# Peptides against a protein of PDB entry 4PN1: the designs that were tried, part 150

Target 1, 261 residues: chain A of PDB entry 4PN1
Amino acid sequence: KIEMNFLNKPIVPDTTKVISNFLTHYLITEPVEHVEIEAKLGTLIDLETQNRFEFPVMNETILNPEFNLRTRFESDMTASEHKYLNEFLNQAFRDSQKPGRLPFAYKHTKQVDLFYETEDNSRDKIRVSKNQSDNQVLACVKKRRVADLFLYCPNDAFDIRISISDELPVSMPSGNQQPSLTRLKDRVGYVHQEIKIDLTKTTQNDPVYDTTERHELEVEFGNIADLRDRAQKAKDGMEAPLFRRVQLFMDNVRILRREHS

## One batch from the design tools (peptide; made by RFdiffusion4, then SolubleMPNN)

Design b1_p22_8_s4 (from b1_p22_8, 12 letters changed)
Fold by OpenDDE base, seed 1:
Structure b1_p22_8_s4 (fold): chain B 261 residues (1-261), chain A 22 residues (1-22)
Amino acid sequence: as target 1 above (261 residues)
Amino acid sequence: SSLLEKIFSPEVLEKLFEEKLA
């Protein structure tokens, strides 16, 4: 008989513990009421060199937020990489429909996001999301970025930003207000075991610059209530359920960030 | 190598670049 280790008990990777603690803080300790938790694929850019950040590590590493590394995160990829990932996920979707597997759900959405300045002249803008086909309002929120955790992944195509955001529902802007920014979003969404994977093409018209397109891949916790419950149990001394959920999330992220054209 | 390179043949990979967003 083969055992897992000399204790014959599972151990938790340090990465899982660190991320779990990070999430627990914003789920339980200082709870964000309308929390969104997502990981974006992108590139850590060194502000001094304007190239990909180089850190003296050989594998996936969570960067310490206490250190200002003079970096920025670019949550973008090439159109070819985006298409590559799309077909990869399409195949994964098809394979998951087979007997004995847990199936993906699939959704294609097209929406327009209108951004409005707040009366308080706050840095946070009001976002009104509408369906492109019938202009029905889907959401009206004020999104606040609460915290970021960066993973430097030297062996993979992409680095990772895990973000905690607060999406506060707010009233619609007055009819006399004009949007300061308009974005078109074409999103292909996949859901597996309540984890959302979104491929999004964003088109933005800049009054000064030509139309720009962005290609993003996001991985999001689809069941925040369950995650919060797991985090509470962790605070109460039972950490295993939270660790398992975070491990599942990170494994999906790890699969995706390895992909390149 | 990427996971895609491990799963798909070179012929399939070429087609992936030509496919539109689903």
Scores: peptide ipSAE 0.000, ipTM 0.228, DockQ to the pose 0.016
Fold by OpenDDE base, seed 3:
Structure b1_p22_8_s4 (fold): chain B 261 residues (1-261), chain A 22 residues (1-22)
Amino acid sequence: as target 1 above (261 residues)
Amino acid sequence: SSLLEKIFSPEVLEKLFEEKLA
């Protein structure tokens, strides 16, 4: 017989504990009502060098938000990297359909996002999302970024930003209002064990700049109610269910950030 | 410390500090 360790009990990595506590704060302690929790792949850029940030660590590291590291996060990748990840996920999808596996679900969505200024001149814009094919309204929300947690990943192709957002449903803008910005989104979504993985190609027309394309990969918790329940249990002293869910989420993120062309 | 205390539970902070002292 092989045992896990000298106690023969599961051990939880510090990364899992830190992230779990971060999530618990915005799920339970200061709860965000319409919370979205996602991780984006990207690059931490050193503002001084304009190159990828270099920190004196050799492993995946959660950055302490109390330190001003003079960095920015770029949530973008090359078209070739994006294509590679798409092919990788397609293969993962196919493999998951085999007997004995839990299957992926797949959805391809093409939408247009229309951004409107708010009457109160708030920094947050109203986003109306419509299906490109039939122009049906998919959502009308005001999204507010609540908090970020950054992971520096020196051994992988990408760094990670975990974001807490509030997606507040709001009324449609008046028919007389013109959108300040329009964005086309081509999104391929994969769902496995209620974890959503989205590859998004965004096309934006800027009147000053040429048409820009952005390629993003996002990993999102697909069942917030379950996650909130787990977080509440953690607050009540039973942390294991939350840790397991966060570990699953992070393992998926870790797989993806290592893949590149 | 103020931001850490807001985001992280005392239990998590204690564990982090114990590991640093170890």
Scores: peptide ipSAE 0.000, ipTM 0.199, DockQ to the pose 0.087
Fold by OpenDDE base, seed 2:
Structure b1_p22_8_s4 (fold): chain B 261 residues (1-261), chain A 22 residues (1-22)
Amino acid sequence: as target 1 above (261 residues)
Amino acid sequence: SSLLEKIFSPEVLEKLFEEKLA
């Protein structure tokens, strides 16, 4: 007979606890009403060298947000990396359709995002999302970035930014307003156990600059209501359900950030 | 520059050193 440890009880890694506490704060303590919680794959860049940041650690490390690090996060990747991840996820999708597995769901969407300035000229722009094919309005929101948590991952291809955002539904801009920015989004979405994985190609047309394309991979909690419920239970002293959900989320992130062409 | 100077902003470093000296 083998036991888990000398207490014979499950132990939760600190990473899971820290992230869980971070999420609980913005789900329960200072709740964001229309919260979006996502992890993006990218690179922590040293502002001095403009290369990937080198921190004296040997494994996944959550950076303390109280410190003003001389870094920026770039959520972009190369087209080849993005293609590889797409192929990887396609294979994972196929494998999940086999008997005995929980299947992925798949969706491909193409949309246009139109950004409008607010009347008060606030930092937060209004985003109108439309379907590219029929110009149907999919959403009209004011998105506010609330908080970020950065994970430095020296052993993996990518670092991670976990972001808390507020996507407030708002009325359509006035018909006389012109968008300040337009973006085309080609998004391939995979959903497994209510965790959403999106590969997104974003094309931005700039009248002055050449068209730029960004390649992003994000992992999102697909069931916020459930997550909020788990967070509330955690605040009430039952942490296990939240820890399990965060662990699942992070394991998916860890799988993806390790993959490279 | 030291490792710390590469990682942290001057403001953070100042705070850290003040806290260590207190």
Scores: peptide ipSAE 0.024, ipTM 0.402, DockQ to the pose 0.064
Fold by OpenDDE base, seed 4:
Structure b1_p22_8_s4 (fold): chain B 261 residues (1-261), chain A 22 residues (1-22)
Amino acid sequence: as target 1 above (261 residues)
Amino acid sequence: SSLLEKIFSPEVLEKLFEEKLA
């Protein structure tokens, strides 16, 4: 007979605990009302060299937010990397349709995001999202970044930023206001066990940026109510449900960040 | 700059060096 360990009980990786505590803070302790929780694949860039930062660690490491690191996060990848991930996810989608598996859901969306300045000249812009084909309004929100947690992944193609955001529904801008920025988004979305995986190609005409096209991959918790419930249970002393959900989320992220063309 | 200077703020580095000299 083989046992898991000398206690013969499952253990939770430290990474899972740290992330779970991070999420619990913004779900329960200081709750964000319209919370969005996502992980983006990208690169931690050294501000001095403009290359990927090299930390003195050998594996996946959560960076302590209390320390001011001279880095920025670039949530972008090459077109080839993005294409590879798309093909990879397409195959995963097909495989999940087989008997005995939980199937992916798939959605392809093309939208236009219009950004407007707020009357209060706040740093946060109002985003109006419209369907690209018929200009139907899909959403009007003011998104505020609340917190970030960075994972340096030296053995993988990408580093990770986990972000807590507040997506506040707001009224449409007045008809007299012109958008300060317009972005075209071509998004393919995959959903598995209420975890959303989005590949997005963004085209923008920004005179400030030389690059007009951006390639992003994000992983998002698709059921915030369930996650909040799990976080509450964790606060009440039952941590297992939250840990399991965070572990699932992170395993999906780990799969994706290891893939490269 | 050294690796440490890239990772830590000057204030943190000063504290670290003071602790090593102590």
Scores: peptide ipSAE 0.017, ipTM 0.335, DockQ to the pose 0.070

## One batch from the design tools (peptide; made by RFdiffusion4, then SolubleMPNN)

Design b1_p23_1_s1 (from b1_p23_1, 12 letters changed)
Fold by OpenDDE base, seed 5:
Structure b1_p23_1_s1 (fold): chain B 261 residues (1-261), chain A 23 residues (1-23)
Amino acid sequence: as target 1 above (261 residues)
Amino acid sequence: MLDWSKLFEEVKKEKEELEKLAK
């Protein structure tokens, strides 16, 4: 007979605990009303060298936000990497349709994001998202980045940024107002166990950006209500449900960040 | 206990300043 450990009880990795606490803060303690929680694959860049930063660690590490490490996060990848991940996810989708598995759901959307300045000249812009095919308005929100948690992943192709955002639904901009920025997004979305994985190709013609095309992969909690419920339970002393959900999320992220062309 | 909101705001501001200097 084999036991898990000398207590024969499951243990929770520190990474799971830290992330869970981070999420709990913005779900329960200082709750963000229209919260979006996502992880993006990318690269932690040393601001001095403009290369990937080399932290003195040998495995997945959550960076302490108390320290200014003089890094930026680039949420981008090469077209080749993006294509590889797309193929990988397509295969995962196919495999999940087999008997005995929980199936992926798949969605492909092409949308236009129009960004508008606010009347009060707030730093946060209003984003109007429209379907490219029929110009149907999909969303009109004011998105505010609330918090970021960075994971350095020295053994993987990508580092990770987990971000908390507030996507406040707002009224449409005035009809005479012109967008300050327009982005075309081609998004392929995969959903498995309410975790959303999005591959996005973004085209932007803005002189502010050196690149006209971005390739991003995002992993998002698809059921915020459930997550909030789990977080509340955690605050009340029952942490296991939250830990399990965060672990699932992170395992999916870990799978993806290890893949490369 | 860590004040996440305050901490992240401070870090964000510092990063933005650093990015401006790097340009």
Scores: peptide ipSAE 0.023, ipTM 0.378, DockQ to the pose 0.051
Fold by OpenDDE base, seed 4:
Structure b1_p23_1_s1 (fold): chain B 261 residues (1-261), chain A 23 residues (1-23)
Amino acid sequence: as target 1 above (261 residues)
Amino acid sequence: MLDWSKLFEEVKKEKEELEKLAK
């Protein structure tokens, strides 16, 4: 018989604790009303070198937000990497349909995002999302980035940004307003155990510059209400449910960030 | 527990100041 450790009890990874505490803050302590919590795959870039950030660590590391490391996060990848991840997820989807597995759900969407300036010239723009096919309005929100937590992953293809955002529903812009920016999004979405994985191709037309295309992969908590409930329980002294959900989320992220062609 | 909101605001301000100096 093999035991887990000399106490024969589960141990919570430190990463799980840190992330759980981070989430609890914006779910419970200073609650964001319309919270979106997602992780994006990308690259931490050192502004001084313009190369991938280097830190004297050898594995996945949450960067301390107390320090300004003079970095930027690029949530983009090559077309080949994006294609590889798409193929990988397609295979994972197929495998999950087998007996004894929990199946993925799949959705393919094409939308257009229209960005509008606010009347008060706020930094946050109003985003109107529409289906490309019928122009049906999917959402009209003012999205504010509340917080970011960065994971430096020196052994993997990608670094990670976990973001807390507030997606405030707002009224549609007046008909006389023109969008300041238009983006086309082609998104394939996978859902497994209420964790959403989205591969998105974003096309942006710039009047000055050529059309640019971005390739992104994001992992999102699909059930915020449940997550908030778990966070509340954690605040009340029962941490296990939150830790389990965060662990699941991070394991999915870890799988994805290791995959590359 | 860390006051993340305050921390991020401070970091943001510092970053903005540093970016101004770098230009």
Scores: peptide ipSAE 0.013, ipTM 0.330, DockQ to the pose 0.051
Fold by OpenDDE base, seed 1:
Structure b1_p23_1_s1 (fold): chain B 261 residues (1-261), chain A 23 residues (1-23)
Amino acid sequence: as target 1 above (261 residues)
Amino acid sequence: MLDWSKLFEEVKKEKEELEKLAK
């Protein structure tokens, strides 16, 4: 017989605890009403060198928000990397359909995002999302980035940004307003155990510059109500359900960031 | 418990300033 350790009890990694506390803050302590919680794959760039940041650590490390390391996060990857991840997820989808597994759900969406300036000239724009095929309005929101938590991952292809956002539903802009920016999104979504994994190709037309494309992968908590409930329980002294959910989320992120072409 | 909102506001402000200088 083998035991886990001398207490024969599971040990929660510090990464799980730190992220759990971070989430609890914006779910319970200072609650964001229309919260979106996602992790994006990308690269921490050193502002001085314009190369990937180099930090004297040997594994996945949550960066302390108290320190500005003079970095930016680029939530982008090459078309080749994006294609590889798509193929990888397609295979994972197929494998999950086998007996004894929990199946993925799959959804392909093509939408256009129109960004409008607000009447008060706030820095946050109104985003109107429409289906490309029938121009049906899918959403009209004002998205505010609330907080970011960065993970430096020296052993993997990508670093991670975990973001808390507030997506406030708002009224449609007036018919006489013109969008300041238009983005086309081709999104392939995979859902497993209420964790959403989205591969998105974004095309942006700049009136002055050529069309630019972005390739993004994001992992999102699909059941915020459940997550909020778990966070509340954690505040009340029962942390295990929250830790388990965060661990699941992070394991999915870890799988994805290790995959590359 | 860390006041995350305060920390992120400070970091965001500093980051924006640094990005302006780096351009």
Scores: peptide ipSAE 0.020, ipTM 0.355, DockQ to the pose 0.051
Fold by OpenDDE base, seed 3:
Structure b1_p23_1_s1 (fold): chain B 261 residues (1-261), chain A 23 residues (1-23)
Amino acid sequence: as target 1 above (261 residues)
Amino acid sequence: MLDWSKLFEEVKKEKEELEKLAK
């Protein structure tokens, strides 16, 4: 008989605890009403060197939010990296359809996002999302970034930003308003065990700069109600359900950030 | 309990200022 350890009990990684506490704060303590929780793959860039950030650690490390390390996060990746990840996820999708596995769900969407300035000239813009095929309105929201947690991953292709956002549903802009920005999004979505993985190609026309294309990969909690329930239980002293869900989320992120072309 | 909101806001503001200077 093999045991897990000398106590024969599961142990929770410190990373899981830290992230769980971070999520619990914005789910329960200071709750965000229309919360979106996602992790983006990208690169922590040192503002002084303009290169990838270098920190004296040898593994995945959550950066302490008490300190400003003079970094910026770039969520863009190369087209080749994005293509590789797409192929990787396609294979994972196929493998998951086999008997005895939990299958991925797959969805391909093409939308146009129209950004409008608010009447109060706030920094937050109204985003109207429409289907590219029939121009039907999919959503009208005002998105506010609430908090970010950064993971420096020296052994992997990408660093990670976990972000908390508030997606507030708002009324459509007046018919006389013109969008300040138009963005085309081509999104391939994979869902496994209510964890959503999105590969997004964004095309944006800038009046000053040439058309820019951005490639992003994001991992999102697909069941916020369940996550909030788990967070509440954690506040009430039962942490295991939350830890398990966070561990699942992070394992998926870890798989993806290790892949590179 | 850590005051995450306060900490993140402070860091965010400082980061934004630094990014402006770096451009």
Scores: peptide ipSAE 0.017, ipTM 0.354, DockQ to the pose 0.052

Design b1_p23_1_s2 (from b1_p23_1, 12 letters changed)
Fold by OpenDDE base, seed 1:
Structure b1_p23_1_s2 (fold): chain B 261 residues (1-261), chain A 23 residues (1-23)
Amino acid sequence: as target 1 above (261 residues)
Amino acid sequence: MLDWKKLFEEVEKERKKLKELEE
């Protein structure tokens, strides 16, 4: 019989521990009430060169937020990359429907996001999301970015930003208020084991600039209540359930960031 | 953005204490 190691116990990678602690903070220690937790695929860009930044590391690494690395994160990808990922996920969806597998769920949505300035002139805008087909209001929220964690992935097509956001439900803006920005979103959503994977094509009309198109892929924790429960257990000394969920999440992210056209 | 490093260290210290108490 082969053992895993000299202790014959599972070993948790440091990446999993660091991310788990990061999540625990915003779930339990300083809890965000309407928390959204997602990872976006993108590129860490050097602000000076405007190219992908190069760090002196050889594998996936979490960047220390205390260091000003003079970088920005671009969550965009090419249309070709986005199409490839869509085809890849479609195949994964089909394969998951086979006997002995856990199936994906699939949803395609087209929505319009309208952004409004707040009465208090706060930096945060109100976002009203409507279905494109019937103009039904899907959501009205004020989203605040709470924290980010960046992963540099030198061996993969994409770097990763894990973000904590607060999506506060708010009342609809006054009928006389005009949106400051309008975005069309074409979203293809996949759900597997309560992990959400969204491919989004965003079209924005700028009055000064031509229509811009963005292609994004995001991975989100679909069951925040369960995640919060796991985080609480972790804080109470039982870390395994949280580690397992974070590992699942990160493995999905790792699969996706390795795929490219 | 909130500097979570300090918070991380605090959480880790607390977890370590909890583990030591359970052992």
Scores: peptide ipSAE 0.000, ipTM 0.229, DockQ to the pose 0.127; fails the geometry check
Fold by OpenDDE base, seed 2:
Structure b1_p23_1_s2 (fold): chain B 261 residues (1-261), chain A 23 residues (1-23)
Amino acid sequence: as target 1 above (261 residues)
Amino acid sequence: MLDWKKLFEEVEKERKKLKELEE
């Protein structure tokens, strides 16, 4: 029989460990109560050249936050790339409906996000999300970006930002308050094994600037309670369940970031 | 284990500086 290594035991990739530790910090060590954990596809841009950054590495690399790499992350793609990914995911959806596979779930939503300034002049805005068709309120939250972890992916079409956010439910703004910003979101969502994959077209009307359209792909942990449980187990010395879940998440991300037209 | 809190505090500080330089 072939053995997997000289110990004949599974080994966890270093990337998985690093990401798992990152997640554990915000799930357990300094827990974010209403945590959202997502990966966005995009591009690490060199602030000096305004082009995609070129690091002296040859594979997927988690960037060390201790170093100022003089980069920004653009969570956007071209319309053609977005369309290609949509077609790719549609095919994956169809294939998953076959016998012996775990099926995707699918949902298409159109919503309007209204952003309001807070009374305390906080940098964080209140977001009211409504369904475009019937104006039904879907959510009212104050979203705070807590942390970002960046992955440079030189062999793939996209780089990755893993983000920790806090989505705090809040009361509706006063009736006399006008939104400072409005965004239209057209979202196609796919769910497989509680991992959410969202393709989103965002349209923003700025009175000063022309209408901007953004195309985003997000991969999100759909079961935070389960993930937190796994992270707690990891803190207690049982790391395998967390590593497996992170590996699944990252494999899905890796599939998506490799696809391009 | 990495002290992620400390690291991200440093990152935020650097980001703030960068934004100030760009403005």
Scores: peptide ipSAE 0.000, ipTM 0.230, DockQ to the pose 0.051
Fold by OpenDDE base, seed 3:
Structure b1_p23_1_s2 (fold): chain B 261 residues (1-261), chain A 23 residues (1-23)
Amino acid sequence: as target 1 above (261 residues)
Amino acid sequence: MLDWKKLFEEVEKERKKLKELEE
């Protein structure tokens, strides 16, 4: 029998610990009430060069948020990359339907997002989401981004932004109010073991640049209640359940960021 | 600004433990 190490016990990577602590902070320590936790694939751009950021590391690295690295994160990818990922996930979906595997769930949604200014001219806009087919209201929320954690991935096609957001349900805007922005979203969603993987094509009309399209891939924790429970246990000294869930999440992200056309 | 104080305190604690093991 081969043993995994000289203790024959599993060890937890530092990346898992750091991310787990990050999540625990916003789940338990300073809890966000309507929390959304997602990772987006994209590129860290150096503001000086406008090229992909270069840092003297050789593998996946969580960037220290205390340092101003003069970067921005671009969550957009090419249409070809997006198509490739879609085909990849479709194959993964098919393979998961075989006996002995845990199956993916699949959902295709088309929605329109209408953004409204708030009466107090606050920075955050109200988003009304409607189904494109029947104009049924799906959600009305005010979304606030609370925190970001960036992973620089020099060996992969994409860098990663993990974001904590607060999605506050709010009342519908007054009937006299016009939307300041409209976005069409075509989303293909995959769910495996309560981890959501979404490929989203967003179309937006811009008065200056005409119609623009964005292609995004996001990975989201699908069971926040369970995650919060795991985080609480971690605060109480039992870290293993949280580490396992974070490891699962990150492994899915790692698979996806390595795939490209 | 993000409050990372608690997170970094934990990181420093672990770093200190590692240094102690190397001595």
Scores: peptide ipSAE 0.000, ipTM 0.232, DockQ to the pose 0.235
Fold by OpenDDE base, seed 5:
Structure b1_p23_1_s2 (fold): chain B 261 residues (1-261), chain A 23 residues (1-23)
Amino acid sequence: as target 1 above (261 residues)
Amino acid sequence: MLDWKKLFEEVEKERKKLKELEE
């Protein structure tokens, strides 16, 4: 007979603990009301070299936000990488439909996002999302970035940004207002065990960047209420449910960031 | 436990400044 370890108990990876604590802060300690929690695949760029960030570590590591590492995060990938991930997820979807598996859900959306300046000239713009086919309003929100946690992944094609955002539903802008920015989104969404995976092709005329098209992959917690409940239990001394959920989330992220063309 | 909110607000402020200087 063998045991897991000398305590014969599951061990929680340190990464899971750190992320769990990070999430707990914005779920429970200083709760964000309309919280969105997502991980984006991308690249940490060293501002000095303009190359991918290099750090003397050999595996996935959470960057300490107390240190100014002079990096930026580019949440983009090549069209080829994006296509590969799409095919990979399509196969995963098909495989999950087999008996004995938990199935993926699938959704394809094409939308236009219209961004409006706020009356107070806040940096947080109002986003109106409409369906491209019938111009039906899907959402009207003001999204505020609350916090970011960066993972440097030297062995994988992508680094990770975990973001906490407040996506506040707001009233539609006045009819006389013109959008300051228009963005077309082609989004393919997969949901497995309430973890949402989105592949998005975004087209916009960005005055700052020469690129008019982006290819993004994001992983999001699809059940915030459940996550908040787990976080509360963790604050009350029962950490296991939260750790399990964060572990699931991170394992999905790890699978995806390892896949590339 | 760290004061994540305060910490990340400071980090975001610094990152914004760095980005503006780069552009």
Scores: peptide ipSAE 0.000, ipTM 0.215, DockQ to the pose 0.051

